# Peptides against a protein of PDB entry 4N78, part 5

Target 1, 186 residues: chain A of PDB entry 4N78
Amino acid sequence: HFQVICRLLGYQGIAVVMEELLKVVKSLLQGTILQYVKTLMEVMPKICRLPRHEYGSPGILEFFHHQLKDIVEYAELKTVCFQNLREVGNAILFCLLIEQSLSLEEVCDLLHAAPFQNILPRVHVKEGERLDAKMKRLESKYAPLHLVPLIERLGTPQQIAIAREGDLLTKERLCCGLSMFEVILT
Target 2, 155 residues: chain B of PDB entry 4N78
Amino acid sequence: MAELQMLLEEEIPGGRRALFDSYTNLERVADYCENNYIQSADKQRALEETKAYTTQSLASVAYLINTLANNVLQMLDIQASQLRRMESSINHISQTVDIHKEKVARREIGILTTNKNTSRTHKIIAPANLERPVRYIRKPIDYTILDDIGHGVKW

## One batch from the design tools (peptide; aimed at target 1 Y11 E172 L174, target 2 T113)

Design b1_p9_4 (made by RFdiffusion4)
Pose (drawn by RFdiffusion4):
Structure b1_p9_4 (pose): chain A 186 residues (1-186), chain B 155 residues (1-155), chain P 9 residues (1-9)
Amino acid sequence: as target 1 above (186 residues)
Amino acid sequence: as target 2 above (155 residues)
Amino acid sequence: PVLSTFQPP
């Protein structure tokens, strides 16, 4: 699903959705969640020590039950507090997962562009062979496929300018050195 | 474009009227051959001149049509090439717009991005100078090696 | 790397 969502939205669609999800998270954190955090913070026990081991685990469980009774009995703890937090969590997961799908989508695009952009994989080297001497030979084999230099040789200035722009857009992808989840959290 | 204007404004309309002139001039020439036969004293001579005019009328109508047909074809060939050049120009405009819309989209998502500081290195990196193997040499115990450290006491 | 198409204004 995320794979399809990435393809259909594109960069502009994904960007707006992320910007809008930030507004939703802001609305919830500075809104209903904040209201309930302030309210439950008062219902909270002002102090709460961690009992020594001596008291034993059954007596510690009893102690936490009494100290946190008002939290355990709070009627809207699930229907509101947990619900709102789930929505914020899902919004964060969407941003993370959608960026991963986008990264997969960019790397596949780049793999198909490599033959037209003079990008060769590492070649096997037998005895008496140097990659330096061989990679250059392989580059000659795929020389007719190098798009920008061919158009600069036979193309019109208009065709050349358009080729240069398109070639830039094809080789520059977010997965080459950029990320978003960090900015989302910040 | 100059050849097209010449075809559309003069040669086609002109060659066309020259055809209409043939329409009117031939009906005169048909009457003249009938009159020249009637006035003629020599019926065989007047028939041979009618035949001459018939053959000449045929050669003329075929020439006028051929000339006008070549002009109409040249006009259509030129117009076909105009559409070919125009489509090429429209396609470049389209490619340019697509590049622009993409730049706008990438600018919009670029706000939500930062550098991912990732690098590549080796599993093991040996030091530039490996540790020299130090030979063992016996030497006595020396109770004076600490004399210069702190407030020493020499013996 | 510097990716110019993703640079904000």

Design b1_p9_4_s1 (made by RFdiffusion4, then SolubleMPNN; from b1_p9_4, 3 letters changed)
Fold by OpenDDE base, seed 1:
Structure b1_p9_4_s1 (fold): chain B 186 residues (1-186), chain C 155 residues (1-155), chain A 9 residues (1-9)
Amino acid sequence: as target 1 above (186 residues)
Amino acid sequence: as target 2 above (155 residues)
Amino acid sequence: PFLPMFQPP
């Protein structure tokens, strides 16, 4: 599903969706969630000491239940605050999945373009064969497919310009060195 | 452009008119041949003359049709060439626009990105022997680094 | 070769 979304939206559509999601997340974090956190901080016990281990797990639980009674009984926390946190979480997950899907699409594009851009895969060398010799053979095999040099030789100046720009755009993908998710986490 | 215009405005219409005139002339030739045969005391000579005129008339019509046909074909070839040039121009513009749109889109999404801290894990071991100009072996972009990205989401 | 059309007199 996310792959289809990425294909349909393209870079522009993804950017718009991501920007809007970031706005929503920011609004939730700086608005309702922040307010609830402040309220929770106010109702938090000023002094919460670890109960003695002698009370055992049930006693410790009861102790914390008593100390946090006001927080636990805060109904809006469960209904509104946690819902907002879920929304934030969903937004983050959505962004992550979109980025991953986009990266996959970009990798596929790069792989498809590679033979035309003089990008050769690392060939597995069988025992006894020289890697250099195999690579040279591959280079020779795919040399006629090198689009930019071919167009530079046979094309019009306009075609050459477009080919160079297209080549650059094909090579410069987000997956090569950029992360959206890291921005979302900051 | 001048050649196409001459074909459209002068040569082709002229050829059509010539064919029409030829039709009228053929009727006259037929009438002449008929009358000449009827009136001639030497029927064999009249027949041979009729054959000669018939051959000449057919050759003339064939020539006119061929000339007209060639002019029409030439016209169509010129027009086809013009259309191809227009198509090429449109395609060029379209590609330019698409590239521009793509650049804009990439800038927009790029604002939402940060550089991946590529931990330089692989120490570029400088080969010890400095002397031979290390032919810039374009290290194939190891896309395998991306193989680990996405293995978990079988969706 | 262009053959002129015969014009009867």
Scores: peptide ipSAE 0.042, ipTM 0.688, DockQ to the pose 0.005
OpenDDE base, seeds 2, 3, 4, 5: peptide ipSAE 0.045, 0.041, 0.041, 0.039; ipTM 0.692, 0.676, 0.689, 0.689; seeds 2, 5 fail the geometry check

Design b1_p9_4_s2 (made by RFdiffusion4, then SolubleMPNN; from b1_p9_4 with S4P T5V)
Fold by OpenDDE base, seed 3:
Structure b1_p9_4_s2 (fold): chain B 186 residues (1-186), chain C 155 residues (1-155), chain A 9 residues (1-9)
Amino acid sequence: as target 1 above (186 residues)
Amino acid sequence: as target 2 above (155 residues)
Amino acid sequence: PVLPVFQPP
């Protein structure tokens, strides 16, 4: 599903969606959630001593339940605040999954373009074989597929310019060194 | 443009008219040959004359058809060339626009990105051997590092 | 009636 969304929206669409999500998240955090957190801080017991270990797990739980009774019984916290937190969480997860899906698509694009851009995979060399010889063989095999050199030889100046720009755009991808998710977390 | 116009307006219509006129003339020649054969006392001579007219008529029609066909082919070639040029122009514009749109889109999404912290550990191991400037075989960018990205999450 | 024989030029 996320792959389809990435393909449908493209870079521009993804950017727009992420910007809007960030606005929503910011609004939720600075508005409703902040207000609830402030309210909760006001009702939090100022002194909550750790109960003695002698009460055991049930006793400790009852103690904390009693101390936090007002918070737990705060209906708006459960219905509104937690829901907003869930929405924020979902938005973050959405952004993460979009980024991952986009990265996969970009990798696939890079892999598909590689033979046309003189990008050769590392060949496994069996014992006794020269890496150089295998690499040379691969280069020779794919040499006719090198698009930019081919167009430079046979194409018009305009076609050459377009080919070079296209080649550059094909090589430059977010997955090579950029992260959106890190920006979302900041 | 002048050549195409001449073909469309003068040569091809002229050739078609000539061919049509030839059709009318052929009918007249046929009538003549038939009447001549019937009326002639020397049937052999009349037959030879008919053969001569037939040969001449076939040659004339063949010439007219060939000329017309060549003109039509030439016209089509010129038009095809014009269409190819137009197509090339449209494609160039389309590609330019697409590239521009892509650049804009990338800039927009780029604002939402930061550089990945490259963990220091991959020492670019400079190959120790100062061997002779071997032709800068651009080390293939190993994209296999990305192979581990996305395999695990069965969504 | 003689059909004009167009000889190729």
Scores: peptide ipSAE 0.055, ipTM 0.641, DockQ to the pose 0.006
OpenDDE base, seeds 1, 2, 4, 5: peptide ipSAE 0.052, 0.035, 0.051, 0.037; ipTM 0.659, 0.645, 0.656, 0.651; seed 2 fails the geometry check

Design b1_p9_4_s3 (made by RFdiffusion4, then SolubleMPNN; from b1_p9_4, 4 letters changed)
Fold by OpenDDE base, seed 1:
Structure b1_p9_4_s3 (fold): chain B 186 residues (1-186), chain C 155 residues (1-155), chain A 9 residues (1-9)
Amino acid sequence: as target 1 above (186 residues)
Amino acid sequence: as target 2 above (155 residues)
Amino acid sequence: PYLPVFEPP
């Protein structure tokens, strides 16, 4: 599903969606969630000491339940704050999944373009074969497919310019060195 | 352009007019041949003359049709060439616009990205022997780094 | 071959 979304939206559409999601997340974090966190901090016990281990797990639980009674009984926390946190979580997950899907699409594009851009895969060398010789053979095999050099030789100046720009755009993908998710986490 | 204009405005219309005139002339020749045959004391000579006129008439019409046809074909070839040039120009513009749009889109999404700290500086082990111009072996972009991304999400 | 245009009598 996310792959289809990436294909349909393209870079522009993805950018718009991501920007809007980031705005929503920012609004939730700086607005309602922040307010609830502040409120929770106010109702937090000033002094909450660790209960004695002698009370065992049930006793410790009861102790913390008592100390946090006001927080637990705060109905709006469960209904509103946690819902907002879920929304934030969903937005983050959406961003992650869309980035992953985009990366996959970009990799596929790069792989498809590779033979035309003088990008050769690393070939497994069988015992007794020289890697250099195999690579030279592959290079020779795919040399006629090198699009930019071919157009530079046979094309018009306009075609050459477009081919070079297209080649650059094909090579420069987000997956090569950029991450959106890291920005989302900051 | 001048050649196309001459074909459209002068040569082709002229050829059509010539064919029409030829039609009228052929009718006159037919009438002449008929009357000449009827009135001639030497029927054999009249027949031979009629055959000569018939052959000449057919040759003339064939020539006119061939000339006109060639001019029409030439016109169509020129027009086809013009259309191809226009198509090429439109395609060039379209591609330029698409590239521009893509660049804009990439800039927009790029604002939402940060550089991946690839700490793995693969030490470019400079091969020891300095002398041979290290043919820039373009290190294949190791896409295997992405192999770990997506294994878990079978969606 | 340029065939002459037929001239009627």
Scores: peptide ipSAE 0.055, ipTM 0.664, DockQ to the pose 0.006
OpenDDE base, seeds 2, 3, 4, 5: peptide ipSAE 0.042, 0.045, 0.050, 0.043; ipTM 0.660, 0.651, 0.664, 0.658; seed 5 fails the geometry check

Design b1_p9_4_s4 (made by RFdiffusion4, then SolubleMPNN; from b1_p9_4 with V2F S4P)
Fold by OpenDDE base, seed 3:
Structure b1_p9_4_s4 (fold): chain B 186 residues (1-186), chain C 155 residues (1-155), chain A 9 residues (1-9)
Amino acid sequence: as target 1 above (186 residues)
Amino acid sequence: as target 2 above (155 residues)
Amino acid sequence: PFLPTFQPP
């Protein structure tokens, strides 16, 4: 699904969605969640001493349950606050999954373009074969497919300009060194 | 442009008219040959004359058709060339616009990105295993798989 | 061969 979303939205659509999600997250964090956190801090016992170990696990649990009774009984915490936290979590996960899906698509694009851009994969050399000889053979095999040099030789000035720009856009991808998710966490 | 106009306005219409006139002339020649054969005392001579006229008329029609056909073909070639030039121009504009849109989109998304801290460890190992081109078996996207993602908002 | 348009006599 996320791959389809990435394809449908493109870079521009993804940017818009991410920006709006950030606004929503900000609104939830600074608004409702902050208010609930403040309220919770007010009702939180100021002094919660560790009960003596002698009370055993059940007694300790009862002690903490009693100390946190007001928090546990705060019905709005379970309904509204936790729901808002889920929404924030979902937004974060959405951003992560979109970025991952986008990265996969970009990598695929790079791989598909590679033969046309003189980017050759490292060939596994069997024992006894010279790596250099195999690479030269591959280079020679794919040399006619180099798009930019081909267009530079046969194309109009306008076509050459477009080809160069297209080549640059193909090479420059977010997956090469950029992260959106890190910005969201910040 | 001048050549195409000449073909469309003068040569092709002229050729069509000539061919039509030739049809009328052929009927007259046929009538002439029939009457000549009936009235002639020397039937052999009349027949030879008819053969000569038939050969000449067929040759004339063939020439007219060939000339007209060549003119039509030439017209079509010129028009095809014009269409190709127009298509090339449109494609160039379209590509320029697409590149521009892509650049704008990339700038917009770029604002939402930061440099990946290349800490030493995670070599984005290009998956060494070139996963065999998994035959893109279009598995129908089961949308229900996302039903479990996000408690409270049905996406 | 330029065959002229045949005109009947």
Scores: peptide ipSAE 0.053, ipTM 0.682, DockQ to the pose 0.005
OpenDDE base, seeds 1, 2, 4, 5: peptide ipSAE 0.046, 0.050, 0.053, 0.044; ipTM 0.692, 0.696, 0.694, 0.689; seeds 4, 5 fail the geometry check

Design b1_p9_5 (made by RFdiffusion4; failed a check: a repeat of another design)
Pose (drawn by RFdiffusion4):
Structure b1_p9_5 (pose): chain A 186 residues (1-186), chain B 155 residues (1-155), chain P 9 residues (1-9)
Amino acid sequence: as target 1 above (186 residues)
Amino acid sequence: as target 2 above (155 residues)
Amino acid sequence: PSLSTFQPP
């Protein structure tokens, strides 16, 4: 699903959705969640020690039950507090997962562009063979496929300018050195 | 474009009227052969002149049509090339707009991004100078090696 | 690496 969502939205669609999800998270954190955090913070026990080991685990469980009774009995703890937090969590997961799908989508595109952009994989080296001397030979084999230099050789100035721009857009992808989840959290 | 204007404004309309002129001039020439036969004292001579005019009328109508047909074809060939150049220009404009819309989309998502500081190195990196193997040499105990450290006491 | 198409104005 995320793979399809990435393809259909594109960069502009994903960007707006992320911007809008930030507005939703902001609305919830500074809104209903904040209201209920302030309310439950008063219902909270002002102080709460951690009992020594001596008191045993069954007596510690009893102690936490009494100290946190008002939290455990709070009627809207699930239907509101947990629900709102779940929505915020899902919004964060969407941003993370959608970026991962986009990264996969960008890497595949780059793999198909590599033959037209003079990008060769490492070649096997037998005895008496140097990669330096061989990679350059292989580059000659795929020389007719190098798009930009061919258009600069036979193309019109208009075709050349358009080729340079398209080539730039094809080789520059977010997965080459950019990320978003960090900015989302910040 | 100059050849097209010449075809559209003069040569086609002109060659066309020259055809209409043939329509009117031939009906006169048909009457003249009839009259020249009637006035003619020599019926065989007047028939040979009618034949001459018939053959000439045929050669003329075929020439006028051929000339006008070549002009119409040249016009269509030129117009076909115009559409070929125009489509090429429209395609470049389209490619340009697509590049622009993409730049706008990428600028929009670029706001939500930062550098991912990732690097690549080796599993093991040996030091520039490996540790020299130091030979063992016996030397006596010396109770004076600390005399220069702090407030020593020499003996 | 610097990616110019993703740089905001």

Design b1_p9_5_s1 (made by RFdiffusion4, then SolubleMPNN; from b1_p9_5, 3 letters changed; failed a check: a repeat of another design)
Amino acid sequence: PFLPVFQPP

Design b1_p9_5_s2 (made by RFdiffusion4, then SolubleMPNN; from b1_p9_5, 5 letters changed)
Fold by OpenDDE base, seed 1:
Structure b1_p9_5_s2 (fold): chain B 186 residues (1-186), chain C 155 residues (1-155), chain A 9 residues (1-9)
Amino acid sequence: as target 1 above (186 residues)
Amino acid sequence: as target 2 above (155 residues)
Amino acid sequence: MYLPVFEPP
């Protein structure tokens, strides 16, 4: 699903969605969640020490249940605060999954473009073969596919310009050095 | 442009009119030949004259058709060439627009990105003194060790 | 070869 979304929206659509999500998250964090956190901090027991281990797990649980009774019974915490936290969590996950999906698409594009951009994988060399010779042969084999040099030789000035721009855009992808998710976490 | 216009407005319509006129002329020639054959005392001469007119008429029509056909073909070739040029132009514009849109989109999404923290692989500096592999002695986790750390609230 | 348009007599 996220791959399809990435393909459908493209960079522009993803940017818009991400911006809106960030606004929503900011609104939730600075608004409702902050208010509830402040309220919770106010109602939190000033002194909540660990009970003695002699009480066992049930006793310890009862102790904390008693100390936090007002918080546990606060209905809005479950219906509103936790829901907002879920929404924030979903937004974060959405952003992560979008970035991952986008990265996959970009990598695929890079791989598809590679033969046309003189980007050749390092080939496995069998025993007795020279890597350099094999690579040169491979380069020679794919040389006719190099788009920019081909267009520079045969194309119009406009075509050359377009080809160069296209080549640059193909090489410069977000996945190479940029992260959207890290921005969301800051 | 001038050549195409001439073909469309003058040569092809003119050729069509010429063919139409030729049709009318052929009818007149046929009538003439028929009457000439009926009225002529020398039927053989009349027949030879008819053959001559027929041959000439057919040749004329064939010429007119050929000329018109060539003009139409020329027109089509010019139009095809124009279409190819237009297609090329549209493609160039389209590609330019797409590149521009892509650049704009990339700038917009770029604002939402930061440099990936390439965790500098801290060169694991091998500690100079290879600590002798302390034989991992599986000590059972004594959970009681944590029992003394909690200052229980003296109720 | 331009063949003239045949005109009937």
Scores: peptide ipSAE 0.049, ipTM 0.777, DockQ to the pose 0.005
OpenDDE base, seeds 2, 3, 4, 5: peptide ipSAE 0.049, 0.046, 0.050, 0.006; ipTM 0.779, 0.761, 0.769, 0.772; seed 4 fails the geometry check

Design b1_p9_5_s3 (made by RFdiffusion4, then SolubleMPNN; from b1_p9_5, 5 letters changed)
Fold by OpenDDE base, seed 4:
Structure b1_p9_5_s3 (fold): chain B 186 residues (1-186), chain C 155 residues (1-155), chain A 9 residues (1-9)
Amino acid sequence: as target 1 above (186 residues)
Amino acid sequence: as target 2 above (155 residues)
Amino acid sequence: MKLPMFEPP
């Protein structure tokens, strides 16, 4: 589903959706969640000492569960605050999955375009084969597929310009060095 | 453009009219040949004349059909060439627009991106001093402070 | 790797 969404929205649509999601998340965090957190901080036990590590993780968890039992059982916290936190979580997950899906599509595009852009795959050198010879053979094999040089030789000036722009658009992808998810986490 | 117009407006309609006229003429020739054969004392001569007229008429019609066919083919070739040129032009414009849209889209999404940094996993530093287990004293939390926050059902 | 096409004007 996320792959289809990425294909449908494209870069522009994804940008719009991400911006709106960020606004929603910000609104939730700075609004209702912040208010509940402030209130919870006020009602939190003043002294919450760490139990001995000897009780192990389960014992420590039980201790904190017991200390916070009344807070956890607070109806409004469960219905409103936790729901908002779920919404935030879902939004974050959505952004993550969109970015991952987009990255996969971009990688696929890059891989498909590679033979046409003089990007050669890493060749596994078997024992006794010279890497240079294999690379040269590969270069020779794919040389006729180089699109920009081909169009530069056979195409009109307009076609050449379009081909160069298209080549640049194909080479530059978000997955090459940019992350949206890191921005969302800040 | 001028050639196509001439084909469409003059040559092809003219060729069609010529074929219709030839049909009428063929009917007249046929009538003449029939009457000539009936009235002629020399049937062999009349037959030879009919053959000659038939051959001439057939040649004329064949010429008219061939000329018209060639003109139609030429018209179609010109139209096909024009369509290909138009298609090419439209494709170039479309590609230019698409590239522009893509550039705009990339700028927009770029605002929402940052360089991939290998996030240094913050080493969770275990607190050096294990705090001595303090006896758990339950203090009742006053939850009435939360009554004014949220859309909770006032039971 | 700088991606100029994604850089804000």
Scores: peptide ipSAE 0.237, ipTM 0.790, DockQ to the pose 0.568
OpenDDE base, seeds 1, 2, 3, 5: peptide ipSAE 0.227, 0.227, 0.233, 0.049; ipTM 0.799, 0.798, 0.796, 0.799

Design b1_p9_5_s4 (made by RFdiffusion4, then SolubleMPNN; from b1_p9_5 with S2F S4P; failed a check: a repeat of another design)
Amino acid sequence: PFLPTFQPP

Design b1_p9_6 (made by RFdiffusion4; failed a check: a repeat of another design)
Pose (drawn by RFdiffusion4):
Structure b1_p9_6 (pose): chain A 186 residues (1-186), chain B 155 residues (1-155), chain P 9 residues (1-9)
Amino acid sequence: as target 1 above (186 residues)
Amino acid sequence: as target 2 above (155 residues)
Amino acid sequence: PVLSTFQPP
């Protein structure tokens, strides 16, 4: 699903969805969640020590049950507090997962562009062979496929300018050195 | 474009009217051959001149049509090339707009991004100078090696 | 790397 969502939205669609999800998270954190956090913070026990191990686990469980009774009995703890938090969590997961789908989408595009952009994989080296001497030979084999230099040789200035722009857009992808989840959290 | 204007404004309309002139002039020439036969004292001679005019009328109508047909074809060939050049230009405009829309979309998502500081290195990196193997040499105990450290006491 | 197409205005 995320793979399809990435393809259909593109960069502009993903960007606006992320910007809008930030507004939703902001609305919830500074809104209903904040209201309930302030309210439950008062219902909270002002102080709560961690009992020594002496008191045993069963007595510690009884102590935490009494100290946190008002939290355990709070009627809207699930229907509101947990619900709102789940929505914020899902919004964060969407941003993370959608960026991963985009990265996969970008890397595949780059793999197909490599033949037309003079990008060769490492070649096997037998005895008496140097990659330096061989990679250059392989580059000659795929020389007719190098798009930008061919258009600069036979193309019109208009065709050349358009080729340069398209080539730049094809080789520059977010997965080459950029990320978003960090900015989302910040 | 100059050859097209010449075809559209003069040569086609002109060659066309020259065809209309043939329409009117031939009906005159048909009457003249009938009149020249009637006035003729020599019916055989007047028939041979009618035949001459008939053959000439045929050669003329075929020439006028051929000339006009070549002009119409040249006009269509030129217009076909115009559409060919126009499509090429439209396609470039389309490609340019596509590049622009993409730049706008990438600028929009670029706000939500930062550098991912990732690097590549080796599993093991040996030091520039490996540790020299130091030979063992016996030396006596010396109770004076600490004399210069702090407030020593010499013996 | 510097990715110019992702630079904001």

Design b1_p9_6_s1 (made by RFdiffusion4, then SolubleMPNN; from b1_p9_6, 3 letters changed)
Fold by OpenDDE base, seed 4:
Structure b1_p9_6_s1 (fold): chain B 186 residues (1-186), chain C 155 residues (1-155), chain A 9 residues (1-9)
Amino acid sequence: as target 1 above (186 residues)
Amino acid sequence: as target 2 above (155 residues)
Amino acid sequence: MFLPTFQPP
């Protein structure tokens, strides 16, 4: 689904969706969540000491349950605050999955374009084979597929310009060095 | 452009008119041949004349059809070439627009990106001594060690 | 060979 969304929206659509999601997240964080956090801080026990280990795990749990009873019984915490936190969490996950899906699409595009852009895979060298000779052979094999040089030889000035721009756009992808998700986390 | 116009406005209509005129002429020739055959005392001669006129008429029509067909084919070739040129032009414009849109889109999404901190993952210095794979000896987990941990009902 | 347009007699 996320791959389809990425293909459908493209960079522009993804940007718009991400911007709007960021606005929503910001609104949730600075609005409702902040208010509930402030309220929770106010009702939080001022002194919560660790019980003695001698009470065992059940006794310790009961102690904390008793100390936090007012918080646990706060109905709006579950219905509103936790819901908003889920929404924020979902938004974060959405952004992550979109970036991952986009990266996959971009990598696929790069891989498909590679033979046409003189980007050759590293060749496994068996014992006794020279890497250089194998690479030269590979380069020679794919040389006729190099799109920009081919168009530069056979194409019109306009076609050459388009080919160069297209080549650049194909090579420059977000997955090569940029992250959207990191921006979302800041 | 001038050649296509000539074909459309002059050559093809002219060829069609010529074929129509040829049709009318064929009727006249047929009437002539019929009358000549009826009136002629030498029926063999009249028949040979009719054969000659028929052959000539058919040859003429064949020529007119061939000429018209060639002109139509030429017209179609020129039109096809024009369409290909138009298609190429449209494609170039489309590609230019798409590139522009892509650049705009990339700028927009770029605002929402930061450089991937390739944390220089510390070169995992491969330990110089490849620890010999210690043969994993599966020691059975003795769960009896946990028997004393917890208030389980000893039956 | 330009076949002349046959003109009826």
Scores: peptide ipSAE 0.046, ipTM 0.786, DockQ to the pose 0.005
OpenDDE base, seeds 1, 2, 3, 5: peptide ipSAE 0.041, 0.042, 0.042, 0.000; ipTM 0.787, 0.787, 0.772, 0.770; seed 2 fails the geometry check

Design b1_p9_6_s2 (made by RFdiffusion4, then SolubleMPNN; from b1_p9_6, 4 letters changed; failed a check: a repeat of another design)
Amino acid sequence: PYLPVFEPP

